# Ledger of designs, part 49: peptides against a protein of PDB entry 5HDT

Target 1, 163 residues: chain A of PDB entry 5HDT
Amino acid sequence: MVVKTFMDMDQDSEEEKELYLNLALHLASDFFLKHPDKDVRLLVACCLADIFRIYAPEAPYTSPDKLKDIFMFITRQLKGLEDTKSPQFNRYFYLLENIAWVKSYNICFELEDSNEIFTQLYRTLFSVINNGHNQKVHMHMVDLMSSIICEGDTVSQELLDTV
Target 2, 163 residues: chain A of PDB entry 5HDT as posed
Amino acid sequence: MVVKTFMDMDQDSEEEKELYLNLALHLASDFFLKHPDKDVRLLVACCLADIFRIYAPEAPHTSPDKLKDIFMFITRQLKGLEDTKSPQFNRYFYLLENIAWVKSYNICFELEDSNEIFTQLYRTLFSVINNGHNQKVHMHMVDLMSSIICEGDTVSQELLDTV

## One batch from the design tools (peptide; aimed at target 1 Q11 W101)

Design b2_p28_4_s4 (made by RFdiffusion4, then SolubleMPNN; from b2_p28_4, 16 letters changed)
Fold by OpenDDE base, seed 4:
Structure b2_p28_4_s4 (fold): chain B 163 residues (1-163), chain A 28 residues (1-28)
Amino acid sequence: as target 1 above (163 residues)
Amino acid sequence: EVPEAKGLKKFKEKEEKKKELEKLLKEL
């Protein structure tokens, strides 16, 4: 299982990182990012989150456009956090926990469209947050948003208005 | 259900150690 492979891989596994690099690149293809099945897209998002964890602080994706597509894709998947009773909620939680701990979105500061990415992230998080979420979910959301604010040299007015 | 995530667990442990070290350095 591809999902389990990346989930169990650590940053020090240099041989495995090299072995699965092509798979990591393949998972970011439009075929997977635009897959019609929402459960498949969630699994893809989790894999991508693990890929960012494994290759942190860098990413195996060299194209700025591809990186933008990936993070916009991950942001869209976070909408699934709104339904706490969903059978897939735990996987959405994993996605959130992963990107919060890894601070994977911080690589977006190198992109021209970073403000757009962060704005969409904040809008998405605020749209899905609700009283049904436990303390851990709230903590990860706060950590994710705080890390972006703290690491950013400048924050656009548009982003501030979103918060 | 999501199986145990060994990679993220190890990452978190490493990050906690880094935070502890940074805290120690700030106290010097």
Scores: peptide ipSAE 0.511, ipTM 0.854, DockQ to the pose 0.892
OpenDDE base, seeds 1, 2, 3, 5: peptide ipSAE 0.020, 0.052, 0.029, 0.032; ipTM 0.412, 0.583, 0.499, 0.544; seed 2 fails the geometry check

Design b2_p28_5 (made by RFdiffusion4)
Pose (drawn by RFdiffusion4):
Structure b2_p28_5 (pose): chain A 163 residues (1-163), chain P 28 residues (1-28)
Amino acid sequence: as target 2 above (163 residues)
Amino acid sequence: AEEEKEKQEEELEEAFEEKEEEEEEEEE
């Protein structure tokens, strides 16, 4: 249910944002990012993605250590894109489609461990892509990775090598 | 659903444009 309201919410709705702001900060809790249940991490990941959409360009989570935990957690969930036969695939696709449209990962440019995050993101995307994915999956991955290069400060040799 | 998505995309683009204009005014 929380996924639906965060999916339908708008950047304009200042009222609903101030109301659900405390829940948005809570969903990033370590209880969720490390929850052993696969279905919970997936739902939480979709929420954190829309939470970044709704509150842009000013995200609610300000702690860099915590901000790092979230985007590495999201990357681990993008591994679910590989199983195109799973009933949960379309939800992983929604997650990919969202962070690609919103360019949420560009928040990591300011983090000290940006290169580790972007490198692990690139390795993941190139390791999950297979013949089961339609061109929309390919398109979203390019949009996601293109923004990091074009709008980033630099490209390390390590990140360039993952390509 | 398509109309709502287009609205959300417009609102997001307008917010980033407004932030870039504010940064340019501060630099001037």

Design b2_p28_5_s1 (made by RFdiffusion4, then SolubleMPNN; from b2_p28_5, 18 letters changed)
Fold by OpenDDE base, seed 5:
Structure b2_p28_5_s1 (fold): chain B 163 residues (1-163), chain A 28 residues (1-28)
Amino acid sequence: as target 1 above (163 residues)
Amino acid sequence: DKEKEERKKKLLEEAYEKKKLEELKKLL
């Protein structure tokens, strides 16, 4: 329900940004990021992705540590893309599509641990990709990776060779 | 897993090609 609501929101609405600021902060809490229910964590990730979409290109969070936690959390959720027949695959697809289109991970370049985040992302994507994925999934994965490569003059070939 | 390595290579190649294309567009 919350995810669908965010999908329909105006990305340029400042009023909506302010309205959901508190929600954004709560969703980034340990209560949600470490929630024991897998489906809840996926929903949280989708909501966080939508929040990033709304606030793009700026981050709605000010703490570098919190931002790192969030993106590491989102990265962990992407593992769910492996099972293309799962009932929740559509939400995993939505998560991938959103973060790829928005280029959400690009804000991580401002973080000291950006290389760690990108490394984990790439490793995750490579680990989940399989023959069950259609062209759209493949495209979004490529777009997500390319957005980081395009932004990062500092994204060395060494990083890519490490993953 | 050889299949995953091939996919990795393909994804990386496509990512770099897309970067190249985007950079070229900026120059035009």
Scores: peptide ipSAE 0.331, ipTM 0.835, DockQ to the pose 0.034
OpenDDE base, seeds 1, 2, 3, 4: peptide ipSAE 0.290, 0.245, 0.354, 0.243; ipTM 0.817, 0.798, 0.846, 0.793; seeds 2, 3, 4 fail the geometry check

Design b2_p28_5_s2 (made by RFdiffusion4, then SolubleMPNN; from b2_p28_5, 17 letters changed)
Fold by OpenDDE base, seed 4:
Structure b2_p28_5_s2 (fold): chain B 163 residues (1-163), chain A 28 residues (1-28)
Amino acid sequence: as target 1 above (163 residues)
Amino acid sequence: SKEKEEKKRELLKKRFEEAKKKELEEKL
């Protein structure tokens, strides 16, 4: 499985970055982002998150529009965190843990539509939280949102007021 | 229930504010 392969990759391996560049670009295509199977979309999101982890703090994508599409896509997948009893919950948790630890969304500050992306992220996280979530889930959500607010300073403060 | 979810959301917001405050203090 592609996800398992990326999980074992070293973030500092330049040779591996070059090797998987084409795969990274292919995974960001409309074919995968609009795939009809929700489990496939989740796997795609996890792979994309791993790609961002590998290339951090930079991104292998040069198109601002493509970056926006990717993060809006990842945000939509986070809706799956709502069902804590789902067989796929562990993968949704992995997605959350990864993007929180890597601070993947912080690359969006370079985009003109960053506020839209962050607003959708915050609304999604607050919409899925429920009594089934444990302290670890809460911690990752807080870490993810806090890193954005602290880096964005005054601009990010306005995002908190929207939720 | 809606009530339980709202309580969790409020708790998360509180924790968020605490985390933000902590990070701001560390920058000073």
Scores: peptide ipSAE 0.119, ipTM 0.670, DockQ to the pose 0.030
OpenDDE base, seeds 1, 2, 3, 5: peptide ipSAE 0.075, 0.271, 0.108, 0.114; ipTM 0.684, 0.793, 0.709, 0.679; seed 2 fails the geometry check

Design b2_p28_5_s3 (made by RFdiffusion4, then SolubleMPNN; from b2_p28_5, 20 letters changed)
Fold by OpenDDE base, seed 2:
Structure b2_p28_5_s3 (fold): chain B 163 residues (1-163), chain A 28 residues (1-28)
Amino acid sequence: as target 1 above (163 residues)
Amino acid sequence: DLEKELEKQKKLEERYKEYEKKLKELLE
């Protein structure tokens, strides 16, 4: 399990977590994860990222398959970081900033398929990173990837080959 | 340093509230 940090002291109260529970569950539904509108999917990803922030270091989702689906979904959205001139880039940036700062993906260490998730994340980030990204974007990408490497007990060869 | 982190959290909360409103519109 992800080690609690000082930030957990300032996380939402248990009462507030309960207030967001229904919203969290709805966002994780296939209806939203497979929504045909790209902008809606991005919004859903941002909301999911904030949900993970609120519930950190835990998650309101009990199904490991659902958690995998969510993080694979978020990973797919990060592909949008490639186009720095996109009107939606600021939201993609927010998504990256949030998950990097919160270290949201670290909850995936509890999942059997964590290596698959991390591999896809790294592949995605390396595929979209370019010279058009400013220093902050690069820093968030590095922070996100470094946190996973540092807190992981083992790193798959496939992941190492990606780096 | 702590103040910076707290400010980040506040910003995230504000953004979440905005997204929550939009999501409610989608759900209703």
Scores: peptide ipSAE 0.047, ipTM 0.558, DockQ to the pose 0.175
OpenDDE base, seeds 1, 3, 4, 5: peptide ipSAE 0.021, 0.023, 0.033, 0.032; ipTM 0.466, 0.556, 0.558, 0.480; seed 4 fails the geometry check

Design b2_p28_5_s4 (made by RFdiffusion4, then SolubleMPNN; from b2_p28_5, 15 letters changed)
Fold by OpenDDE base, seed 4:
Structure b2_p28_5_s4 (fold): chain B 163 residues (1-163), chain A 28 residues (1-28)
Amino acid sequence: as target 1 above (163 residues)
Amino acid sequence: EEEKKEKKEKLLKERFEEAKKKLEELLK
């Protein structure tokens, strides 16, 4: 399966990154991003997050539209963080932990619609954050949002109003 | 800081592997 190969890749292994480039591209196809199963979409998001980790600071996705679709997709998955009692919460936590630690959204600064992406991310995070989340979840959410604000060259007024 | 990074990397790899297995099962 396409997904299995990414775990064994070393971030410093250029040979492996090149070998599995097409597999990474396939994972970002509409088949996966628009998969009807919510659990599948969550797992796809986790895999995409790991791909960004492996290819950091770059990404195998060269299309700005595709990158936007991916990050909007990941952002939508983060809505699942609101229910801390969900059986899938640990996977949502993994997604959050990964993208926060890797600073995956930093790739979006090169996109024309970066402010839209960041705005949706912030709105999503603030909409799901609650007292049921432990300190680690809060930390990752804050780390993710703070990093974007601090590293961004231009922040829209809409984004500032959200923060 | 490097030690912290390594620990996080290990954790992420382990969790991702579990997710991959589940994904493969769902798509099987």
Scores: peptide ipSAE 0.038, ipTM 0.555, DockQ to the pose 0.174
OpenDDE base, seeds 1, 2, 3, 5: peptide ipSAE 0.026, 0.024, 0.034, 0.024; ipTM 0.533, 0.417, 0.527, 0.477; seed 3 fails the geometry check

Design b2_p28_6 (made by RFdiffusion4)
Pose (drawn by RFdiffusion4):
Structure b2_p28_6 (pose): chain A 163 residues (1-163), chain P 28 residues (1-28)
Amino acid sequence: as target 2 above (163 residues)
Amino acid sequence: SHGPRRFTDEEKEEWREKVEERKEEIAE
């Protein structure tokens, strides 16, 4: 249910945003980012993605340590893109489609561990892509990774090597 | 470096269309 309301919510709806702001901050709790259930982490990942969409360009989570935990958590969930036969695949696709459209990962440019995050993101995407993915998956991955290079300060040799 | 930006009206409309389609595929 919370996934649907965050999916349907708008950046304009200041009313609903102030209302659900406390829930958005809570969904990033360590209880969810490390929940052992695969289905829960997936749902939480989709929420955090729209939470970044709704509140852009000013995200609610301000703690850099916490902000780091979230985007590494999202990268771990993108591993689910590999199983194109799973019934949960279209939800993983929604997650990829969202962070690609919103360019949420660009929030990490200011984090001290930005290179580790972007490098682990690139490795994951190149390790999950297979012949089961349509061109839309390929397109979203390029949009996601292209923004990090074009709009970033620099490209380390390590990140360039993952390509 | 540039962080994420706010959506335009056109981008919001396109996004609402994509979400509607995505909901149909998740329902299957």

Design b2_p28_6_s1 (made by RFdiffusion4, then SolubleMPNN; from b2_p28_6, 17 letters changed)
Fold by OpenDDE base, seed 1:
Structure b2_p28_6_s1 (fold): chain B 163 residues (1-163), chain A 28 residues (1-28)
Amino acid sequence: as target 1 above (163 residues)
Amino acid sequence: SVLPKAFTEEEKKKYKEWRKEHLKLIEE
């Protein structure tokens, strides 16, 4: 499975990174980002999270518009964290922990629409946070948000008001 | 601005252990 391929890949796997670059680019196509099946979209999001991990600190996606689309897409998937009893929760959990650990959203600081992306991220996270989440989930959510706030120089007042 | 994280050797080991646990869950 494609998900396994990227999950097993390390940041210093240079040969594999080159080999699967085209696949990484293909996964960011509208076909996958706008796939009608929500379970497929979740798997795509997990793959994209691993792609950002593997290629960190850079990203294989050079288009600012494409990067925006990807992170808005990932943000939408995080809504699935709301239901802790969902059979897919483990995959949502993986997505959250991955992007929090890697700090993948930090790529967005270079984008002119960063405030929009971060605002949507915060709104999404605040909307899904509930008492059913364990401490680790809460910690990763807070870590993800605080890392963006601490950078500060690209955070709008609108985003601060959301927090 | 701060870039996405490039893992240290220690962090690579920790991540490999972490993803090993989650790989099983993703395979389900």
Scores: peptide ipSAE 0.265, ipTM 0.802, DockQ to the pose 0.665
OpenDDE base, seeds 2, 3, 4, 5: peptide ipSAE 0.246, 0.229, 0.224, 0.213; ipTM 0.796, 0.787, 0.783, 0.777

Design b2_p28_6_s2 (made by RFdiffusion4, then SolubleMPNN; from b2_p28_6, 13 letters changed)
Fold by OpenDDE base, seed 4:
Structure b2_p28_6_s2 (fold): chain B 163 residues (1-163), chain A 28 residues (1-28)
Amino acid sequence: as target 1 above (163 residues)
Amino acid sequence: SVLPRAFTEEEKEEYKKRREELLKKIAE
């Protein structure tokens, strides 16, 4: 199982990282990012989050356009956090917790369209935040947003207005 | 800017626990 493979992999597993590098690259293809099944897209997002964790502080994706596509894709999946009663909520939580802990979005600071990515992330998070979320969910959302605002070199006015 | 971070050994262990908890929930 691909999902479990990346979930169980550590950052210092150098031989495994090399072995599964091609798979990591393949998971970022349009076939997976534009998959028609919502649940499959969620699993892909979780795998991508683990890939960013495993290869941190770097990423195996060399194309800025591909990185933008991936993070915009992950951002869209976070909309699933809105329904706390969803059977897939645990996976959405995993996605949120992962990217918050790893600070995966911080690689986007080097991208030309970083402000667009961060703006969409903020809008998405504020869109899904509700009183049904427990303290852990709120904490990760706050951590994710705070990291971007505090550690970013430049922030667009649009992003500031969203806060 | 601050790059995505490598985990300390303590954080690796904590993250492993989180993954295990998730796997248990998914198996339910």
Scores: peptide ipSAE 0.206, ipTM 0.778, DockQ to the pose 0.839
OpenDDE base, seeds 1, 2, 3, 5: peptide ipSAE 0.029, 0.115, 0.026, 0.150; ipTM 0.661, 0.735, 0.652, 0.750

Design b2_p28_6_s3 (made by RFdiffusion4, then SolubleMPNN; from b2_p28_6, 15 letters changed)
Fold by OpenDDE base, seed 5:
Structure b2_p28_6_s3 (fold): chain B 163 residues (1-163), chain A 28 residues (1-28)
Amino acid sequence: as target 1 above (163 residues)
Amino acid sequence: AKLPKAFTEEEKEELKKRREELKKLIEE
């Protein structure tokens, strides 16, 4: 299983990282990012999150446009956090915890459209956050947002207005 | 800006622990 492969891989697994580099690149293709199945898109997002974890602090994606597409894609998947009773909620939780702890979105600081990405992220998180979420979910959401604000050199007024 | 996290050995162990817990939830 591809999902398990990336989940079990460590950052120091240099040989494996090279071996699965092409797979990582293919997972970011339009075929997967625009897959018609919502559950497949969620799995893709989880894999991408693991890829960022594995290759941190760098990323195998060298194209700024591709990176933007990926993070906008991941952001869209986070909308699924709203339904805490969904059978796939645990996967959404996995996605959230991963990107929060790894600080994956920090790659976006190097992108020209970073403010757009962060704005969409914050809007999404504030849209889905509710009292039905447990403390861990809230903590990860806060960690994710705080890391961007605290580590960012500049924050747009639009982003500040979103908060 | 701070880059994505490169984990220490201690953090890797913590990650493995969290991962195992989450894997159980995902597979249910």
Scores: peptide ipSAE 0.156, ipTM 0.751, DockQ to the pose 0.870
OpenDDE base, seeds 1, 2, 3, 4: peptide ipSAE 0.108, 0.024, 0.106, 0.027; ipTM 0.730, 0.498, 0.711, 0.522

Design b2_p28_6_s4 (made by RFdiffusion4, then SolubleMPNN; from b2_p28_6, 15 letters changed)
Fold by OpenDDE base, seed 4:
Structure b2_p28_6_s4 (fold): chain B 163 residues (1-163), chain A 28 residues (1-28)
Amino acid sequence: as target 1 above (163 residues)
Amino acid sequence: AKLPRKFTKEEKEEYKKWREEHLKLIEE
């Protein structure tokens, strides 16, 4: 499947990166971001997370509006972390830990609406965090939030009110 | 502004192990 293809790809796999570039661009289309099936949207989010990893430090997406849509989309998928008993929890787990390791949201610092994106990320993580999560999940949630505060130039008042 | 990371040699090895663990979990 497409998810496994991107998961297995390394950052220095130049030939594969070129081969799958068009697929990476297509996965960010409204067809996938607005797909009616929640499980499909989760798979798309995992692919997008790996795409940001593979093409780091750059992103193949050139439109600021598209990048905003993608990160707002990924943020919405993180709501699925709330139910630790879900059959799809392991994929939500992968999504969280991937974006935390790669620091994919750092791309958002170049966007005009970065504060909106980060505010929604914080609100989402605070809404889903619970005692059912294991130590690693908690660690990556904290790591993801702290990296934004530490590496960002400014933080909106709304974000400060959330923290 | 900071950017997403190119992994160091050590980070690549650690990430590879992590990725393999998740692949197993997803395939189960």
Scores: peptide ipSAE 0.316, ipTM 0.817, DockQ to the pose 0.792
OpenDDE base, seeds 1, 2, 3, 5: peptide ipSAE 0.257, 0.282, 0.309, 0.253; ipTM 0.791, 0.802, 0.813, 0.789

Design b2_p28_7 (made by RFdiffusion4)
Pose (drawn by RFdiffusion4):
Structure b2_p28_7 (pose): chain A 163 residues (1-163), chain P 28 residues (1-28)
Amino acid sequence: as target 2 above (163 residues)
Amino acid sequence: PTSRPALNTEEGKEEWKEVADFYHPYFD
């Protein structure tokens, strides 16, 4: 249910944002990012993605250490894109489609471990892509990775090598 | 890379509504 309200919520709705702001900060808790249940991490990942959409360009989570945990957690969930036969696939696709449209990962440009995050992201995307993915999956991955290069400060040799 | 409207504009809101309507059954 929380996924649907965060999915339907708007950047304009200042009222609903101030109301659900405390829940948004809570969903990033370590209880969720390390929950052993696959279905829970997926739902939490979709929420954190819209939470970044709704509150842009000013995200609620300010702690860099915590901000790092979230985007690495999201990268681990993108591994679910590989199983195109799973009933949960369209949810993983929603997650990919969201962070691609919102360019949420660009928040990591200011983090000290940005290169590790972007490198692990690139490796993951190139390791999950297969013949089961339609062109929309390919398109969203390019949109996601293109923004990191075009709008980033630099490209390390390590990140360039993953391509 | 594709070009898309900003999500705070009217066009971006319309397109997002379509995306949210599409994904509602997957989260029922």

Design b2_p28_7_s1 (made by RFdiffusion4, then SolubleMPNN; from b2_p28_7, 13 letters changed)
Fold by OpenDDE base, seed 4:
Structure b2_p28_7_s1 (fold): chain B 163 residues (1-163), chain A 28 residues (1-28)
Amino acid sequence: as target 1 above (163 residues)
Amino acid sequence: MSIRPDLRTEEGKKLQKERNEKYLPYFD
């Protein structure tokens, strides 16, 4: 599975990073971002999360519009966290933990539409958060939101007022 | 630019290994 390939890849694996660069770019195509299968979209999101980890501090995607599409896509996948009894919940948990730990959304501060991305992220997280989630889920959600607020240089007051 | 984790360090690689041990089974 492709997701395992990226999970096993280190940030300093320069040869592998070069080898799989085209695959990383292909996974961000509209074909995958708009794939009709929900489970496929989740796997794509997990791959993209690890791609942001592997190629940090930069992303291999050069288009600001593409980066926006990717993060809006990942944000939409986080809605799957609402059902804690889903067979795919552990994969949704991986996605959440990854983006929180890696602070992948912090790259969005360089985007013109960063406030839109962060707003949608916060709204999504608050829409799915509930008392049925365990402490670790809550911790990752808080860490994800806090890192953006605390480290952001361009976070608008309007964004803060909407959450 | 905001500071993100440097997983090229020994500690970073250790954390990644632990994450893989935990999550890889969910992708079988």
Scores: peptide ipSAE 0.575, ipTM 0.912, DockQ to the pose 0.510
OpenDDE base, seeds 1, 2, 3, 5: peptide ipSAE 0.573, 0.575, 0.573, 0.570; ipTM 0.912, 0.911, 0.911, 0.908

Design b2_p28_7_s2 (made by RFdiffusion4, then SolubleMPNN; from b2_p28_7, 17 letters changed)
Fold by OpenDDE base, seed 5:
Structure b2_p28_7_s2 (fold): chain B 163 residues (1-163), chain A 28 residues (1-28)
Amino acid sequence: as target 1 above (163 residues)
Amino acid sequence: MSVYPDLKSKEGKELRRKRAEEMKPYFD
């Protein structure tokens, strides 16, 4: 499974990073980002999260528009965290843990539409946060949001209103 | 700020490996 291939890949695996670069680019295509199957989109999001981990602090995607599409896509998948009883919840957890740990969204600071991305992320997170989530989920959500606030030079008023 | 150690550190690499193994079964 492709997702497991990236899960096993280390950030220092330079040869493998080069080998799977084309696959990383392919996974960010509209075919996958707009895939009609919700479970497929989740798997794609998990792969993309690991791609950001592996290539951190850079990303293999050179197009700002593509990066925006990817992060907006990942943000939409995070809505799945709302159902803690879903059979797919652990995959959503993996996604959350990964992007929080890696601080994947920090690359968005170089994008012109960073405020839109962060605003959408915060709105999504706050829409799914509830007392039914365990401590780990809460910790990662807080970690993700705090990292963006602390690392950012400026925060839009809209984002501040969301927080 | 992060709740986990830096991924580039020895501790971070070890924890990441552990977490990956723990989460792999959910992708079978």
Scores: peptide ipSAE 0.661, ipTM 0.943, DockQ to the pose 0.814
OpenDDE base, seeds 1, 2, 3, 4: peptide ipSAE 0.615, 0.661, 0.631, 0.628; ipTM 0.929, 0.943, 0.935, 0.935

Design b2_p28_7_s3 (made by RFdiffusion4, then SolubleMPNN; from b2_p28_7, 15 letters changed)
Fold by OpenDDE base, seed 5:
Structure b2_p28_7_s3 (fold): chain B 163 residues (1-163), chain A 28 residues (1-28)
Amino acid sequence: as target 1 above (163 residues)
Amino acid sequence: MSVRPDLRTEEGKKIRAERNARYQPFFD
């Protein structure tokens, strides 16, 4: 499974990173980002999260528009966290923990539309947060949001209104 | 400023290993 391949890949595995670069680029194509199957989109998001991990501190995606599309895509997948009883919840959990731990969204500070991305992220997170989530889920959500606030020099009023 | 973690350290590798151990079964 492609997800496991990226999960097991180290950041210092330069040969493997080069070998799978084309796959990483392909996974960010509209074919996958707009895939009709919700479970496929979740798997793609998990792969993309690990891609951000292994290629950190930079992303292999050079287009700002593509990066925006990817993070907006990942943000949409996080809506799946709302159903804690879903069979796919653990995969959503993985996605959340990964992007929080890696601080993947911090790459967005280099984008012109960073405020839009962060606003959408915060709106999504607050929309799915509920008392049914365990402490770890809450912790990862807080870590994700606080990391962005702490890294950013400025926060838009719209984002502040969301928080 | 919030510094991104150095995931290449022993601690980073340990965390990744622990995460993978927990989540690998869900990606079979």
Scores: peptide ipSAE 0.547, ipTM 0.905, DockQ to the pose 0.586
OpenDDE base, seeds 1, 2, 3, 4: peptide ipSAE 0.541, 0.532, 0.523, 0.536; ipTM 0.903, 0.897, 0.897, 0.902; seed 2 fails the geometry check

Design b2_p28_7_s4 (made by RFdiffusion4, then SolubleMPNN; from b2_p28_7, 15 letters changed)
Fold by OpenDDE base, seed 3:
Structure b2_p28_7_s4 (fold): chain B 163 residues (1-163), chain A 28 residues (1-28)
Amino acid sequence: as target 1 above (163 residues)
Amino acid sequence: MSEYPDLTTEEGKELQKKRNEEMLPYFD
């Protein structure tokens, strides 16, 4: 499985990073981002999260529009966290933990549409957070949101109103 | 905020690797 390939890859694997660069780019194509299967989209999101980890601090995606699409895509996948009884919940947890740990969304600070991305992220997280989530899930959600606020020089009033 | 291992350090990278290994079964 492709997701396991990227999970096992570290940031110092320069040769592997070059080898899988085209795959990383392909995974960000509309074919995958708009894939009709929800489970496929989740797997793609997990791969993308690891791609951001592996290639950090730089993303292999050079287009700001593509980066926006990716993060909006990942944000949409986080809605799956709402169902704690889902068989796929562990994978959603992986996605959440990864992006919280890596601080993947911090790349968005350089994007013109950063406020839109962060606003959608906050709205999504607040919409899915519930009493069924354990402490770790809550922690990652809070950390993800807090890191963006703390590291951002400017936060829109809309975002502040959401928090 | 909770502290995560610093991925800019080798120690942090190793911890992340270990964590990823622990979660590999999520994708079986």
Scores: peptide ipSAE 0.486, ipTM 0.894, DockQ to the pose 0.785
OpenDDE base, seeds 1, 2, 4, 5: peptide ipSAE 0.470, 0.477, 0.407, 0.479; ipTM 0.885, 0.890, 0.871, 0.891

